# Peptides against a protein of PDB entry 4N78, part 233

Target 1, 186 residues: chain A of PDB entry 4N78
Amino acid sequence: HFQVICRLLGYQGIAVVMEELLKVVKSLLQGTILQYVKTLMEVMPKICRLPRHEYGSPGILEFFHHQLKDIVEYAELKTVCFQNLREVGNAILFCLLIEQSLSLEEVCDLLHAAPFQNILPRVHVKEGERLDAKMKRLESKYAPLHLVPLIERLGTPQQIAIAREGDLLTKERLCCGLSMFEVILT
Target 2, 155 residues: chain B of PDB entry 4N78
Amino acid sequence: MAELQMLLEEEIPGGRRALFDSYTNLERVADYCENNYIQSADKQRALEETKAYTTQSLASVAYLINTLANNVLQMLDIQASQLRRMESSINHISQTVDIHKEKVARREIGILTTNKNTSRTHKIIAPANLERPVRYIRKPIDYTILDDIGHGVKW

## One batch from the design tools (peptide; made by RFdiffusion4, then SolubleMPNN)

Design b2_p24_2_s1 (from b2_p24_2, 11 letters changed)
Fold by OpenDDE base, seed 4:
Structure b2_p24_2_s1 (fold): chain B 186 residues (1-186), chain C 155 residues (1-155), chain A 24 residues (1-24)
Amino acid sequence: as target 1 above (186 residues)
Amino acid sequence: as target 2 above (155 residues)
Amino acid sequence: SVESLIERILSELREKSDFSAFFP
């Protein structure tokens, strides 16, 4: 599904969606979530010391339940605050999955373009074959497919410019070194 | 352009008119030949004359048709060439626009991206000695890094 | 007969002179 979304939206569409999601997340964080956090801080026990280990796990749990009674009884925390946190979480997950899907699409594009861009795949050398010889054979095999050199030889200056620019755009992909998800986390 | 205009406005219409006139003339020639044969005491001579007129008329018509056909073909070739040039221009514009749109889109999404922190664990200690620019041997892009994200086709 | 030949020639000329297909 995310792959289809990536294909349909393209870079621009993805950018728009991501921007809007960021706005939503920001709004949720700075608005409702922040308010709840402030409220929680007000009701938070001023002094909450670790109970003695001698009380055991149940006793420690009861201690914290007692200390956090006011928080636990805060009904809006479960209904509204947690929902907003889920929304934020969903947005983050969405961004992650979109980025992953986009990366896959970009990789596919790179792979498809590779024969035309003088990008040779790593060839598994069978035992006894020289890597260099095999690479040369591959280079020779795909040499006629090199689009930019072909256009440079046969094309008009405008065509050459477009071909070079297209080649550059094809090579420059986000997956090569950029992350959207890291921006969302910051 | 001048040649095309001449073909469209003068040569082709002129050729069509000539063919039409030829049709009328052929009818006249036919009538003449018929009457000449009927009225002539020497029917053999009249027959030979008719054959001569027939041959001449057919040759003339063939010439006119051939000329007109060639002019039409020439016109079509010129038009085809113009269309090809126009197509090329349109394609160029379209490609330019598409590239521009793509660049804009990439800028927009680029704003939402940061460089993947390659854990520069290894301080590329700039080798003190500026090693001679090792000819940028384009290291083949190692796509194996992507093998973990999808069904990496293990080539 | 010569007359029939003339008629055939004339008919062929008339037929070949039909350029209606070349005119809209």
Scores: peptide ipSAE 0.013, ipTM 0.621, DockQ to the pose 0.005
Fold by OpenDDE base, seed 5:
Structure b2_p24_2_s1 (fold): chain B 186 residues (1-186), chain C 155 residues (1-155), chain A 24 residues (1-24)
Amino acid sequence: as target 1 above (186 residues)
Amino acid sequence: as target 2 above (155 residues)
Amino acid sequence: SVESLIERILSELREKSDFSAFFP
């Protein structure tokens, strides 16, 4: 589904969606969530000492449950704050999944374009074969497919310019060194 | 341009007129041949003459049709060439626009990206007007309930 | 060539298409 979304939206559509999601997240974090966090901080027990380890895990849990009972039972926390946190979480996950899907699409595009851009795959050399000879054979095989050099020889200046720009756009993909998700997390 | 104009305005219309005139002339020739055959005492000679006229007439019409057809084909070739040039120009413009749109789109998404090797710490900016949260009422917690849980030192 | 043959045929047809002989 995310792959289809990426294909449908393209870079522009993805950018718009990401921007809107960031706005929503910002609004939720700076608005409702922040207010609840502040409220919780105010009502948090001033002194919450760790009970003695001799009480065991159940006793310690009961201690904290008792200390935080009023906070845990705060109805608005469950209905509003947690819902907003879920929305934020979903937005983050959406962004992550979109980026991952986009990266996959970009990699596929790069792989498909590679033969036309003089990008040769790393060839596994069997024992006894010279890497250089195999590479030369591959180069020779794909040489006629190199689009930019071909157009430079046969095309008009305008066509050459378009081909070069297209080649550059094909090579410059986000997956090569850029991350959207890191921006979202910051 | 001059060649196409000549074809459209002079050669093709001229050829059409020539064909029309040839039709009229052929009718006259046919009438002549018919009358000549009826009136001639030497039917064989009249027939041979008719054959000759028929052959000549057919050849003439064939030539006129061929000439006209060639002119029309030439006209179409010129027009096709013009259309191809226009198509090429349109395609070039279209490609340029598409590349531009792609660049714009990439810039838009690019502002949302960072280098994978750079750890950016984002400062969370607090909004100025926060709606007042519902007042939290804290109930006093009785801690004595926990006194019996664990190895509490009974003082 | 076929083209040269066609041209020859056309030239012959042109010569035969002279209607000047029909109008006395």
Scores: peptide ipSAE 0.015, ipTM 0.618, DockQ to the pose 0.005; fails the geometry check
Fold by OpenDDE base, seed 2:
Structure b2_p24_2_s1 (fold): chain B 186 residues (1-186), chain C 155 residues (1-155), chain A 24 residues (1-24)
Amino acid sequence: as target 1 above (186 residues)
Amino acid sequence: as target 2 above (155 residues)
Amino acid sequence: SVESLIERILSELREKSDFSAFFP
């Protein structure tokens, strides 16, 4: 699903969605969640001492339940605050999954374009073969497929310019060095 | 452009007119040949003359048709070439626009990105001293040591 | 008949007419 979304929206659509999600998250964090956190801090016991170990696990649990009774009984915490936290969580997950899906798509594009852009994969060298010789053979094999040089030789100046720009755009992908998710986390 | 205009305005219309005129002339020739054959005492000669005129007339018409056809074909070729050039221009513009849109889109998403911290794989300099794998002698955990600390619930 | 004469003439014209000269 996320892959389809990435394909349909493209870079522009993804950017718009991400921006809006960031706004929503910011609004939730600075608004409702902040207010609830402040309220919770006010009702939080000022002194919460560790109960004596002698009370055992059930006693300790009961102690904390008693100390936090006012918080646990706060109905709005479950209905509103936790819902908002879920929304934030979902937004974060959504962003992560979109980025991952986009990265996969970009990698696929790069791989598909590689033969046409003089990008050769690292070939597994069998024992006894010179890497250089194998690479030269590969270069020679794919040389006729190099799009930009081909167009430079056969195309009009306008076509050459477009081909070069297209080539550059194909090579420059976010997955090569950029992360959206890291921005979202900051 | 001048060639196409000449074809459209002069050559093709002129060829059509010539063909129509030829039709009229053929009718006259036919009438002449018929009358000549009827009136001539030498029917064989009249027939040969008719054959000659017919051959000439047919050749002329064939020439006119061929010329006209070639001019029409030439016209169509020129027009096809013009259309191809227009198509090429449109495609170029379209591609330019698409590239521009893509660049804009990339800028927009780019502002939402940061550089991936390529964790410089710190060359884990393997400490030179291969600390001999301390043979983990599984010392049996003597749980009896815990007997004194835990108030065991005497079931 | 004039028609048969025309057909004969046309037949002879077809045989004798080298139209190749007009269609370079």
Scores: peptide ipSAE 0.008, ipTM 0.616, DockQ to the pose 0.005
Fold by OpenDDE base, seed 1:
Structure b2_p24_2_s1 (fold): chain B 186 residues (1-186), chain C 155 residues (1-155), chain A 24 residues (1-24)
Amino acid sequence: as target 1 above (186 residues)
Amino acid sequence: as target 2 above (155 residues)
Amino acid sequence: SVESLIERILSELREKSDFSAFFP
C-alpha cells in the first residue's frame, strides 16, 4: 500500500502529506497533549516513596494504584489524551513507512537506470575469472546504452541539455544521503 | 515554408486547372477527329490521324496526372515533416516542464530532509524551530549504499 | 540510373503532350 501511495503521490505529494502530518503532530503536541501533561503534573503526588518490599507485589501495586488513583480515574485522559497520542504515533509510523517505501522505489529507479548511466554493478567473480576482464566485458556490453553520450553525439543542443538534466535528476535521490524521518523525530 | 506555399497556392491549383483545360481540349479534339473522319475522302488517313491524336491526348493526361500526383505527395511529405517537428517541439516543452516540476518537488521534499546520521542513538529530539530551510546539499551519490541491496540481484 | 530513365520518360511525355498542333 505504501509503495502504491509513493508512486501515486511522487515527491511533491509526499512532501505535502508529510508537511501536513507534521503540522498535525505539532498541533497535538503543543495543544491538547501539553495541556494534559500539565494537568497530570499538577495532580501527580509530590512525594511518592517506594513502599517497603515486605508488602509484596500485590501490596506494592495497590499502593501505587492508590497514589495514582486520581490519574487513573481521569476519564478524559483515556478518551482524549491517549487518542491524541495514538494519532501522533500513527503519524510517525506513517512517515517512517512512507520514507522506507520511497527509498525502495528510488533504489529500484537507480538500478533500472544504472545500465544507461555507466554505473556498473559489482560483479561476482567466479573462481578463476579475472575481475578486470569481467568488468571490461561488462563495460563493453553496456557502452552502447550510455544515454547521455549517445544523445551528445546524435542530438540537438536542446536534447542534450534535457538529457543531462534528466540524468542528474535520475542520479540524485533522497535515499543516497537524506532522511525525512530524522527530521520528523527532531 | 516557401515550397509548401508554392505547392498549395500555385502548383496544385495550376495542375488541377490544367487537367480541367485538358478535358475541354480533349472534347474539341474528339469533335475534330469525328468531323474529319466523316468529311475525309481518305478514311484510312483520317483514322491514322485520330489514332495519333488519341495517343498524344492520353500521354498528355497521364503526364498531367503524374505531375499533380507528385506535387500532392510532396505537399503531404512536407506537411508530415512539419507535424513531426511540431510534435518534437511539444515534446521538448513537455519534458522541460516535467523537469521543472520535478525540481520544484525535490526542493519541497528536500526541506523536509536532513542528512542521514549514522549515529545509532536515535534521540527523540523535541522539534526545535522548524524555521531553517535545510539546504539541499548535492552530495555525490554514494552508490555503495546499493551494495547491500545488490546481493539479491542476480546479474 | 532509374532516375535518369524517369526523367527521360517524363521528357518524352512532355513532348508528346504538346497540343499546339491542334489549335493553330
Scores: peptide ipSAE 0.018, ipTM 0.600, DockQ to the pose 0.006; fails the geometry check

Design b2_p24_2_s2 (from b2_p24_2, 13 letters changed)
Fold by OpenDDE base, seed 1:
Structure b2_p24_2_s2 (fold): chain B 186 residues (1-186), chain C 155 residues (1-155), chain A 24 residues (1-24)
Amino acid sequence: as target 1 above (186 residues)
Amino acid sequence: as target 2 above (155 residues)
Amino acid sequence: KTEDLIETILETLRKTSKFENFFP
């Protein structure tokens, strides 16, 4: 599903969605969540002493349950605050999954473009074969597919300009060194 | 452009008119040949004259048709070439717009990105001094440290 | 034979003159 979303939205659509999600998350954090956290801090027991170990695990649990009774019974915390936290969590997960899916699509695009851009994969050398000889054979095999040099030789000035720009845009992908998710966490 | 206009406005219409006029002329020639054959005392001469006019008329019509056909073909070739050029121009504009849109989109999404922190896995430099595994001496948990924290009823 | 030839020639001329249908 996320792959389909990435293909459908493209860079522009993903940017818009991410910006809106960031706005929503910011609104939730600075608004309702902050207010509930402040309220919880006010209701939090100022002095929470550890009960004696002699009361055993059940007694200790009852002690903390009693100390936190007002917080646990706060109905709005369960219905509104936790729901908002869930929404924030879902937004973060959505951003992560979109970035991962986008990275996969970009890698696929790079791999598909590689033969046309003189990007050769490292070939596994069988025992006894020279790596240099294999690479030279591969270079010779794919040389006719190099798009930019081909267009520079046969194309019009306008076609050459478009080919160069297209080549640059194809090479420059987010997955090569950029992360959206790190910005979201910041 | 000038050649196409000349073909469309002058050569092809002119060729069509010439062909139409030739039809009228052929009818006149046919009538003349028929009357000449009937009225002539020398029927053999009249026949040879009719053959000559027929050959000339057929040759002239064939020439007119061929010229007109070639002009139409030339017109179509020029139009096809113009359409190809227009298509190329439209494609060029479309590609330019797409590249521009892509650049804008990349700028927008780029604002939402940061450089991937290649956490150089700091080579866990094994501390030179292998601190001798401090034998985990299980110190018994002295629970008496917690005796002062509880509301225990002092008796 | 000569009359038949003349008729054939005249018919051919008449047929060739009916080019009205070739040019819309």
Scores: peptide ipSAE 0.027, ipTM 0.649, DockQ to the pose 0.004; fails the geometry check
Fold by OpenDDE base, seed 2:
Structure b2_p24_2_s2 (fold): chain B 186 residues (1-186), chain C 155 residues (1-155), chain A 24 residues (1-24)
Amino acid sequence: as target 1 above (186 residues)
Amino acid sequence: as target 2 above (155 residues)
Amino acid sequence: KTEDLIETILETLRKTSKFENFFP
């Protein structure tokens, strides 16, 4: 599903969705969640010491339940605050999954474009074969597929310019060195 | 441009008119040949003359049709070439616009990105002396040590 | 035979003159 979303939205659509999600997350964090956190901090016991181990697990649980009684009884915390936190969490996960899906798509595009851009894969050299000789053979094999040199030879100046720009745009992808998710976490 | 205009406005219409005029002339030639054959005392000569006129007339019409057809084909070729040039121009504009849109989109998404911290994970140089993993000998936990701590109800 | 040939030639001439249907 995320792959389909990435294909349909493209870079522009993804950017818009990410921006809107960031706005939503900011609004939730700075608004409702912040207010609840402030309230929780006010009602939080100032001194919460670990009870003696002699009370056993049930006694310790009851102790903490008693200390946190006011917080536990705050019904709006469960219904509103936790829901908002879930929404934030879902938004973060969504952004992560979109970025991962986009990265996969970009890698696939790069791989598909590689033969046309004189990008050759590293060939596994068997013992005894010279890497250089094998690479030269591969270069020679794919040389006719090089799009930019072909257009430079046969095309008009305008076509050459477009081909070069297109080639550059094809090579430059976000997955090569950029992360959106890191921005979201900051 | 001048050649196409000449074909459309002068050559093709002129060829059509010439063909139409040939129709009327052929009818006159046919009437002449018929009357000449009926009135002539030398039927063989009249026949040969009719054959000559027929051959000439057919050749002339064939020439006119061929010329007209070639002019029409030439016109169509010029128009096809113009359409191809227009298509090329439109494609060029379209590609330019697409590239521009892509650049804008990339700028927009780029604002939402940061450089991947390629933390050069320093190759953890494996310490040379791999200390032999001390064979974990599971000492059986002697639970009898706990016998003295609990007020065990002696059964 | 000669009369038939003349008629055929005249008919051919008449047929070749009927180009009205090819160029509306």
Scores: peptide ipSAE 0.029, ipTM 0.655, DockQ to the pose 0.004; fails the geometry check
Fold by OpenDDE base, seed 4:
Structure b2_p24_2_s2 (fold): chain B 186 residues (1-186), chain C 155 residues (1-155), chain A 24 residues (1-24)
Amino acid sequence: as target 1 above (186 residues)
Amino acid sequence: as target 2 above (155 residues)
Amino acid sequence: KTEDLIETILETLRKTSKFENFFP
């Protein structure tokens, strides 16, 4: 589904969606979540010392339960705050999945364009064959498919310019060195 | 442009008119030949004259048709060439626009990106044992796993 | 025979003159 979304939206659409999601996340974090956090901080025990381990796990749990009783009883925490956190989490996951899907699409595009751009895959060398010789043969095989050189030879200046720009745009992909998700996490 | 205009405005209409005139003339020639044959004491001579006129008339008509046809073909070739040029121009513009749109889109998404810190990702040492390419059994992607993803975002 | 030939020629001329069919 995310792949389809990526294909349908393209870079522009994805950008718009991501921007809007970021706005939503920001709004949630700076708004409701922040308010709840502030409230929680107010009701939080000022002094919460680690109980002595001598009380054992049950005793420690009871201690914390008692200390956090007011927080646990705060009904809005479960209903509203956690919901907002879920929304934030979902937004983050969405962004991650979109980026991953986009990366896959970009890789596919790169692979499809590769024969036309003089980008050759590493050929599996059988025992006894020289890698260089195979690569040269492969280069020779695909040489007629090199679009930019072909257009440079046969095309008009305008066509050459377009071909070069297209080639550049094809090569320049986010997956080559850019991350959106890292920006979202910051 | 001048050639096309000449073809459209002068040569082709002129050729059509000539052909119509030829039609009228052929009728006159036919009438003449008929009358000449009836009135002539030397029917053999009249017949030979009729044959001559017929041959000439047919040749003339054939010439007119051929000329007209060639002019029409020439016109069509010129028009086809013009259309091809227009198509090329439109395609060029379209491509330019598309490239521009793509660049804009790239910028828009680019602002949302940061450079991947190539942290020294440890060379994923390909496990020495190249496990036999497990036949990619296309497991149907169970999309139901995604059903729980995205709940809670109020659009 | 000669009269038939003349008639055929004349008819051919008349038929060839009906160019209305070529240029609507």
Scores: peptide ipSAE 0.025, ipTM 0.652, DockQ to the pose 0.005; fails the geometry check
Fold by OpenDDE base, seed 5:
Structure b2_p24_2_s2 (fold): chain B 186 residues (1-186), chain C 155 residues (1-155), chain A 24 residues (1-24)
Amino acid sequence: as target 1 above (186 residues)
Amino acid sequence: as target 2 above (155 residues)
Amino acid sequence: KTEDLIETILETLRKTSKFENFFP
């Protein structure tokens, strides 16, 4: 589904969606969540010492349950605050999955374009074969497919300009060095 | 442009008119040949004359048709060439627009990106001292210590 | 035979004169 979304929206659509999600997340964090956090901080026990280990895990758990009883019983926390946190979490996950899907699409595009851009994979060399000779043979084989040189030779100046620009756009992808998700986390 | 105009306005219409005139002429020639053969005392001569007229007429018509056809083909070739040029221009514009749109889109998404940071995975140093399992002694929790902490949620 | 030839020639001339495809 995310792959389809990426294909459908493209860079522009993804950007718009991400921006809107960021706005929503910001609104949730700075609004309702912040208010609840402040309230929780006010009602939080000022002194909560770790019980003695001698009480064991059940005893310690009971201790904390008792200390936090009022907070746990706060109905609005469960209905509103936790829901907002879920929404934020979902938004973050959505962004992550979109970025991952986009990266996959970009890699696929790069791979498909590679033969036309003089980007050749490393060839596995069998015993007794020279890597250089194989690479040269491969280069020679795919040389006629190099789009920019072909257009430079046969095309009009306008076509050449477009081809060069298109080539650059094809080579430059976000997956090569950029991350959106890191920006979302900041 | 001038050549196309000449073909459309002069050569092709002229050729059509010539062909039409030839139709009338051929009918006259046919009538003449028929009458001449019937009335002539020398049937052989009349026949030879008819053959000559027939050959001439066919040659003339063939020439007219060929000329007209060539003019029409030339016209079509010129028009096809014009269409191809127009198509090329449209494609160029389309590509330019697409590239522009792509650049804009990339700028927009680029604003939402940062350089990938290779986070140094800090080795979680496992604490060396495995705390000895302290024997769980169920001591009743004295909750009296919590009596002073009861700040009720002020509604 | 000669008459048939003449008729054929005349018919050919008549047929060749009919260029209906080029005329409205």
Scores: peptide ipSAE 0.025, ipTM 0.649, DockQ to the pose 0.005

